# Ledger of designs, part 2: peptides against a protein of PDB entry 7PB4

Target 1, 105 residues: chain A of PDB entry 7PB4
Amino acid sequence: KMLNIKEYKEKLLSTLGEFLEDHFPLPDRSVKKKKKNIQESSVNLITLHEMLEILINRLFDVPHDPYVKISDSFWPPYVELLLRNGIALRHPEDPTRIRLEAFHQ
Target 2, 218 residues: chain B of PDB entry 7PB4
Amino acid sequence: DALQMAVGYFEKGPIKASQNKDKTLEKHLKTVENVAWKNGLASEEIDILLNIALSGKFGNAVNTRILKCMIPATVISEDSVVKAVSWLCVGKCSGSTKVLFYRWLVAMFDFIDRKEQINLLYGFFFASLQDDALCPYVCHLLYLLTKKENVKPFRVRKLLDLQAKMGMQPHLQALLSLYKFFAPALISVSLPVRKKIYFKNSENLWKTALLAVKQRNR

## One batch from the design tools (peptide)

Design b1_p8_1_s2 (made by RFdiffusion4, then SolubleMPNN; from b1_p8_1, 5 letters changed)
Fold by OpenDDE base, seed 5:
Structure b1_p8_1_s2 (fold): chain B 105 residues (1-105), chain C 218 residues (1-218), chain A 8 residues (1-8)
Amino acid sequence: as target 1 above (105 residues)
Amino acid sequence: as target 2 above (218 residues)
Amino acid sequence: MLRLLVEQ
């Protein structure tokens, strides 16, 4: 049973990775923010694949609390994508936390 | 040229210090509109402007006007469409912008240079069938994209469920008829033999422009 | 949606 879950997880991540890398590139940061000295900490945005990987990992590693805190590395558009498509759900009491929706039900 | 200056303005964004921001914006927008409707836009210009229109960089009114003038001179790059769909997923665009985009995508479908990557987005488009505002246009898009390999039992079930919910919609019936053509064993329901497939006329906004593009590329 | 992505 556990082996099948790991294999399924890996297959899911692999399949999603290939698809998401090709179709959901990070927005080109080439918006030359004029160097106004606002040290906006160049928060390295993670890919949608990495975001999904984090969510999937959390679901498997901590099934009783499968929620991930939205960090500054989470591109808000990707968060919204996941939520609007029913891929993720917000925590009912903490909108800063999201979980993967269990698609296997 | 004036078009390059206009595209460059949209790409760089509004200069915060300009007192005449709205006049400058309107000037550049009119430049893009005039060129697009008269001559069409180059693939590179569409790539830039389409991304801008869907990124949420500007207000909905500006984005709508930009999207309405995404008329190709020759072709639209598939990569531009894929990037645009990625922006739709991000949800920064309004519902009206999403509808307009799907109408645009259907209208411009034949001008897209390649379809291989767009076909990989089939599942994403299929998920958008649940949106009542998008459903007619998504059905039309899926009708254009559907291959035998896309016709799966779960998608058939979803289409039948949608039909049960929405009734016998012409656009849904058209898509189901195509599904039945590719996989008759998956659709036991007798579909009325419609002699004519009817989709909501998505092309109406661009009909004149598209005729002109086709005439120039002959 | 994930199912739709995986079934591609």
Scores: peptide ipSAE 0.024, ipTM 0.584, DockQ to the pose 0.235
Fold by OpenDDE base, seed 2:
Structure b1_p8_1_s2 (fold): chain B 105 residues (1-105), chain C 218 residues (1-218), chain A 8 residues (1-8)
Amino acid sequence: as target 1 above (105 residues)
Amino acid sequence: as target 2 above (218 residues)
Amino acid sequence: MLRLLVEQ
């Protein structure tokens, strides 16, 4: 059972990977080195594929608390995309945490 | 410079100790509005103020007024637009602010310096078509952005589904007609031959200001 | 639901 789930997960992520890369790529942040003082911390944004992988992994690894904390690496458009399409849900008491929806039904 | 002081006020935020916070806010807001409508704003000023308007730092009334005066002197930086879309998705702005932003984006489209990064956001804009309040403006934006490579079978299906749900809306018909132009094999449905493309908000809030900008940059 | 993402 676990092997089939892992294989299914890997296949799903692989199939989605090309689609997500093509249709939802990260914008090239030309971090123009503007002047010294605003440490715009060059937070490395993760891909939508990586975000989904994190959410899926959390669901399988910690099914009793399947929520992931939204980090600065989570590009807000991706978070909104997942939430708007019912792929993810916010934690009812902590809006900084999200879980994958599809597998809790 | 009065404008620099006003922009700096919005960037730093309200000084907690001022008894006349509202008067100071209104003074700076009027300064920005006056300069923007008269001369336009520099790309750097738009970068700062656009982010502020969408960040939720101020109330909806203030954010709306700031966004309404995001009129360029010359160009808008594509990076400012990408950042703005990011803020739009944080959920700190109102639905009315989102609508206004898309109206602004359509209105200012020709003044954005580059389109390469905005084109990468095509999927996000397309996903926003399901919002009934945004749909007319998103269709107009997509009409401006759509390239042949964006016309995919799944997007065609989604547009046809939206048409089935919402009826034959002029803005959907315009976008579908463009899709059919790029990929006639994907759209077997006969589309009415509309001689004129009508997007609901041809009356741009910025029409007069943008004409003045175009005249100054000629 | 992932289908919805792919069908967007």
Scores: peptide ipSAE 0.034, ipTM 0.777, DockQ to the pose 0.140; fails the geometry check
Fold by OpenDDE base, seed 1:
Structure b1_p8_1_s2 (fold): chain B 105 residues (1-105), chain C 218 residues (1-218), chain A 8 residues (1-8)
Amino acid sequence: as target 1 above (105 residues)
Amino acid sequence: as target 2 above (218 residues)
Amino acid sequence: MLRLLVEQ
């Protein structure tokens, strides 16, 4: 049973990865280093694929608390994309936490 | 100069010690408004002020006034637009601010220096079509951005579903007509031949200002 | 809904 879930997860992530890379690439933060001291916090943004992977992993690893805290690496447009399409839900009491919607009910 | 002081005020935020915070804020807002409408703003000034307007640092009334005066002297940086889109999704700006931003983005589209990264946001903009308040402006934006590569079967289906839900909206028909132009095999539906494409609020708030900008840059 | 992601 666990092997089948892992294989399904890997297949899902692989299929989503190819699609998401083509259709939802991250904007290149190639900020040309003009020398001014703007400590623009070089927060490394994760891909939509990586975001989904985190959400899927959390759902499988911690099914009783499947919520992930939104970090600075989560690009806000992608968070909104997931929420608007019903792929993710915000925690009812903590809007900084999101979970994958369990489509299997 | 007065503009640099005003921009610096918004960037740093209100100094705690000012007894007359509202008067100081209003003075700086009027400075930005006056310069923006007369001369336009530099790309760097737009970068700073646009981020401030969408960050939720100030109240909705202030943010709305700032956003209304985001008029370029020459160009708008694509990076400023990408950062602005990021702020729209953090949930710190009002629905009215989001609508105003999309109106601004459509109005200022030709003044954005590059489109490569904005084109990467195509999927994000397309997802925003589901918001009834944004839909007319997003359709207009997508009409400006759409390339043949963006026209996919799933997006066609989604537009047809939206049309079924919302009815035959002029802005949806405009976008569908463009999709049919790029990929006629994906759209079997007969679209009414409209002689003119009409988007909602074709007369933008910035029409007069943008004419003046175009005249100064000739 | 995952279909909507794959289909978006």
Scores: peptide ipSAE 0.029, ipTM 0.724, DockQ to the pose 0.197
Fold by OpenDDE base, seed 3:
Structure b1_p8_1_s2 (fold): chain B 105 residues (1-105), chain C 218 residues (1-218), chain A 8 residues (1-8)
Amino acid sequence: as target 1 above (105 residues)
Amino acid sequence: as target 2 above (218 residues)
Amino acid sequence: MLRLLVEQ
């Protein structure tokens, strides 16, 4: 039985989540609490799992424009990890936008 | 003091109006270099200057010189290293700066106050093994960071693939030997019993400076 | 990465 595209998506996200949590945990957010004065932009960084989920969802929801705008919540190391491993690609005309590559083959 | 003025100059950046921008920059850079090599830098000064060196705010020559003088007086903050890794991924620094950073990170590893957050970056460092210029230094860093929990089947496969591609490199063999120590069941390949672990450039650029730091903190 | 996840 062909797993429904939704079930496959959920299984993929679940498997990715477990893998990413084990191998690419977020640095603890806790270091930001103490010293007041540096305008450390309180930008809530998302997990690599959440980033992939956003990319996958965009591909399925808007297949004609599968690009996601990189926000301040996107930790640059995660973006670079996705790009370097060929998991994501930058938009040719807008380097602030990325898409999931693996599903376009 | 002169150091605070120099650090403040790099934080604020070059004032647009000065015809003598290069002379002023050189003066402040020499001040930082002189203090760093003589006494080391405070953790706060390293935090500021390391971020500047990797942010792409200045040219590669300046960034290289700043990074070369990131010598601690006592300790380096783990947070500074995490921020630095973030900058490396933004792509505003040159390949040579990335190599220098990994060399620096290996050289200064014992002076980093904590390792918990750096250990969480293990996967990011491991992903950099595919870069031929970084690979020797990344292997050395991973050798210092690797715990049993980091040794996974997919990482073993990647290291074996790299060995197949690059040959039996001493730095790869060192890391594989450590992996085999933690997880012998994952590595069926007979590794040559090397009595001595060899990493490229075991004599780092900072050897003399680090000896002086260790002597001052005894 | 993704291939390894799909092949499991």
Scores: peptide ipSAE 0.013, ipTM 0.578, DockQ to the pose 0.083

Design b1_p8_1_s3 (made by RFdiffusion4, then SolubleMPNN; from b1_p8_1, 6 letters changed)
Fold by OpenDDE base, seed 1:
Structure b1_p8_1_s3 (fold): chain B 105 residues (1-105), chain C 218 residues (1-218), chain A 8 residues (1-8)
Amino acid sequence: as target 1 above (105 residues)
Amino acid sequence: as target 2 above (218 residues)
Amino acid sequence: MLRLLIEQ
């Protein structure tokens, strides 16, 4: 049972990976390497694929509290994309927490 | 001097010691407005003020006034636009501010220094088509951004579904016509041959200001 | 809904 879920997860993530990279890539922040002084907080943003992986893992690992706290690594457009398309839901009492929507209900 | 002080006020926020916070705010806001409409703003000033207007740091009235005066002296950095889109998604700005931003983005499109990163946001803009308030302006933006590589079967389906829900909107027809131009095999439906493409509010709030900017940069 | 992501 667990192996089948893991394999399904891996297949889902793999299939989504190419699509997400093609259609929802991260913007390259890297161009302004040269100017020293802008302490732009180099928050390492994760990919949409990695974000989905985190959400899926949380759903499987902690099904009774499937919510993930939105971190600074979560690019706001990705969060909005997931919420707008009903892929994720905000916690009703804590808007800083999101869960993967159970597609099987 | 006065403009730098005004921008610095918005960036750092009100210094605690000012007894008349509202008067100080209004003074700095008027300074920004006056410079922006007369001369335009530097790319760095737009970068700072645009983020402030969308961050929810100030009230909607202030944010609206700031956004209305985001007029470039020369260019707008694409990085400022990417950051602005991120702020829109944080949800700290009002729906009216979002609409105003897309109107601004369409109006200022030619003044953005490069489009490579904005083109990467194509999918996010496309996802905003379902918002009835944004749809006319997003269609116009997508009309400006769309390349052949963006025209995919799934996006065609979404546009046709949207047309089925909203009816034959002029802005949606304009975008569909562009899609049909790039990928005629994906769009079997007959589109009305419109001699003129009409987007809602083609007369933007910045028309006069942008003419003045173009004249100064010649 | 994942279909909507995949089909979007």
Scores: peptide ipSAE 0.045, ipTM 0.858, DockQ to the pose 0.166; fails the geometry check
Fold by OpenDDE base, seed 2:
Structure b1_p8_1_s3 (fold): chain B 105 residues (1-105), chain C 218 residues (1-218), chain A 8 residues (1-8)
Amino acid sequence: as target 1 above (105 residues)
Amino acid sequence: as target 2 above (218 residues)
Amino acid sequence: MLRLLIEQ
């Protein structure tokens, strides 16, 4: 059963990967190189694929607390996309935590 | 410079020690408004102030006034727009601010220096079509952004589903007509031959200012 | 729901 879930997860993520890269790519931040002074911490944003992988992994690894804390690596448009489409839900008491919804039904 | 002091006030926030915080805020806001409507703002000033307006740092009334005066002297940086979309998604701005932002984005579209990064946001804008308040303005934005490569079967289905839900809205019809132009094989439905494309006049708020910007940059 | 993202 767990192997089938892992394989299904990997297949799902693989199938989604190309679609997410094509339709929801990260913006190229290359322009920030010029103005030295604003230490906007170059937080490395993760891909939407990586974000989904984190959420899916958390659901399987910790099913009793399937919530992931939103980090600075989580691009806000991706978070909003997942929430708006019902793919993720915010924790009822902590809006900084989100879970994957699709597997709790 | 009075404008630099005003921008610096919004960027750094109110100095705690000022007894007349509201008067100081209003003074700086009026300074920004006056310069923006008269001369336009530099790209750097728009970058700072646009992020402030969408960050939720100030109240909705202040944010709305700031956003209304995001008028360029010459150009708007595409990076400012990408950052703004990020702030929009954090959820600290009101629904009315989101609507105003999309109206602004449509109105200022020609003044954005580059479109490469904005085109990468196509999917995010498209996902916002399901918001009934945003839908008319997002359709207009997508009408400006859509290329042949963006016209996919799934997006066609989504637009047709929205049309089924909302009825034959002029803004949806305009976008569907553009989709049919790029990919006629994906849209089997007969679209009414509309001689005129009708979007909500998002530009009306800035019409006079935009004419002045175009005249200065000629 | 992931299907909805793909089928969007």
Scores: peptide ipSAE 0.046, ipTM 0.858, DockQ to the pose 0.135; fails the geometry check
Fold by OpenDDE base, seed 5:
Structure b1_p8_1_s3 (fold): chain B 105 residues (1-105), chain C 218 residues (1-218), chain A 8 residues (1-8)
Amino acid sequence: as target 1 above (105 residues)
Amino acid sequence: as target 2 above (218 residues)
Amino acid sequence: MLRLLIEQ
C-alpha cells in the first residue's frame, strides 16, 4: 500500500512537472543582477512543482496537521493559483499556512 | 527635487513623530500627481510607487490615487509589472485596486519596454478570467498577449465554459475570435463575424495623459 | 481540480 502511494505520488509529480514548467514558469529574475542596489531579497523562489511536492509531502507525513507555512520562497502568484483553483486551502485561523486540498472529492 | 522627496516619503513610509501626517501625505501625493500628469514619471519612480500602491502599505484611497498617476515619461519596466502581479496575489490589495491595475496594464501596455516576462505570466492572467470583476479587462490583456502557442484545448474549453456561464460577452467573443484565428480546428462553434472588436475603454482614465506621452516621445 | 491541471 505505501509503495503504491509513493509511486502514485512520483507519477503525479512527474506528470505535473512538465505541464507546470511549460505553463507556469518562474519569472527570470536574472536580468536584475546588473543594475542598482535594490535589495530585492535574494530569496530563491521555488518552482510550482517544488511547492506542490512540499504540500503533498506534508499531507502524507503529517496528515493530522497537513498545513505548510508560506515561506519567502513561495512566489505569491503560485500561492494564489493554488488557492483559486481549489488545489490548496488556507488555514482558517492562520492565513500564512496552506494545505493541499484532498482531491478525494 | 520635490518629486524625489515625495517618492522617498512613500518608500520610507510616514515618520511616526510627524504631527501633520495627513497634510504631509497629501502634499507628497499632490506632488507625484502633478509631475505624473504634466511630464510623466521615470521608470524607476514607477517601479517604486507601483509596488507601494499594491503592497497595502497605505490605505485604499491613497493606493488608488498613486496607481492612477502611474503615467510613464517614456517606458515602464517589465520588471515593475512582474512585481506588481506578485503584489496582486498577496491579497493586501482591494478588488477595486485589482480592477484598476488591469485597466492600467491594458492602457499602458505599449509603454512597457519588454513583453517576454509578461508573456510568461499568461497562465496567471488566464486564471483570473474566473473573477467576474476582472474578466473584461483580463480578456483585453489576453487579447494583446495571446500567441498561437498559448491557444491550447484546455483554455478553449475554459473560455467556452465561461461563455456558457456568463453569456456571449463582447470581450469574451473578441478573445475567442482570436483563438479561432490561431487554432480554427479547436473552435467548432460559429462565432459571429464581428467587424469591430469591442473592449471596455480602459484607456479613458489616461487618454489625455497617453496622448501627451506619445507627443513627447515622437 | 488536479484533473483540471492534469487535463490541461
Scores: peptide ipSAE 0.042, ipTM 0.855, DockQ to the pose 0.188; fails the geometry check
Fold by OpenDDE base, seed 4:
Structure b1_p8_1_s3 (fold): chain B 105 residues (1-105), chain C 218 residues (1-218), chain A 8 residues (1-8)
Amino acid sequence: as target 1 above (105 residues)
Amino acid sequence: as target 2 above (218 residues)
Amino acid sequence: MLRLLIEQ
């Protein structure tokens, strides 16, 4: 049973990976760093695939508290996409935390 | 100059100690408005001010006024648009600000220097079609952005579902007609032959300003 | 909605 869940997870992530890469790629931030000293902390944005993987892993690893804290690596459009599509849900008391919803139905 | 001081004020935010915060804010806002409508703003000024307008740093009235004066002197950086979409998704701006942003984006579309990164946002814009307030403007934006590769079966289904829900909206019909043009096999439904594509607010808030920009850059 | 993403 656990192996089937892992395999299903991997298959789901693999299938989603291609779709998400094709339709929701990260914008290329490769706009030349002209030297302006603004400490824009080069926060490495994670892919939508990686974000979903984190959410799925949290659901399986900590099912009683399946919420993930939104980090600076979470691109806001991805968070909004997940929330608007009912893939993720915000924590009722902490809007900085989200959970995967799709597996709670 | 007065504009740099005004932009710097919005960027740094109000200094806590100023007794006349509202007067200072209004002064700087009027400075930005005056320059924007007369001459347009530099791409760098738009980059700063656009993000401020969408960040929720100021109240809705101020954000609305800033966004209304995001008129380019020459071009808008696509990076500014990408950043703006990010801010839009943070949810710190009002629904009215979101609508105004999409209206602005459509109005200013030709003045955006590049489209490559904006095209990558296609899926995000498409996801915003479900918002009834945004839908007319998002359809117009998507009409400008849509390429053959964007026309997928799932998007066709979503558009048809939206049409079933919302009825035969002119903006939705325009987008569906474009989808049918690129992928006729995906759209079996007969679409009314529209001689003219009409999007709401073809007369944008910036019509006069945009004419002036085009004349200066000719 | 994951189904809508997967059933493609």
Scores: peptide ipSAE 0.040, ipTM 0.857, DockQ to the pose 0.151

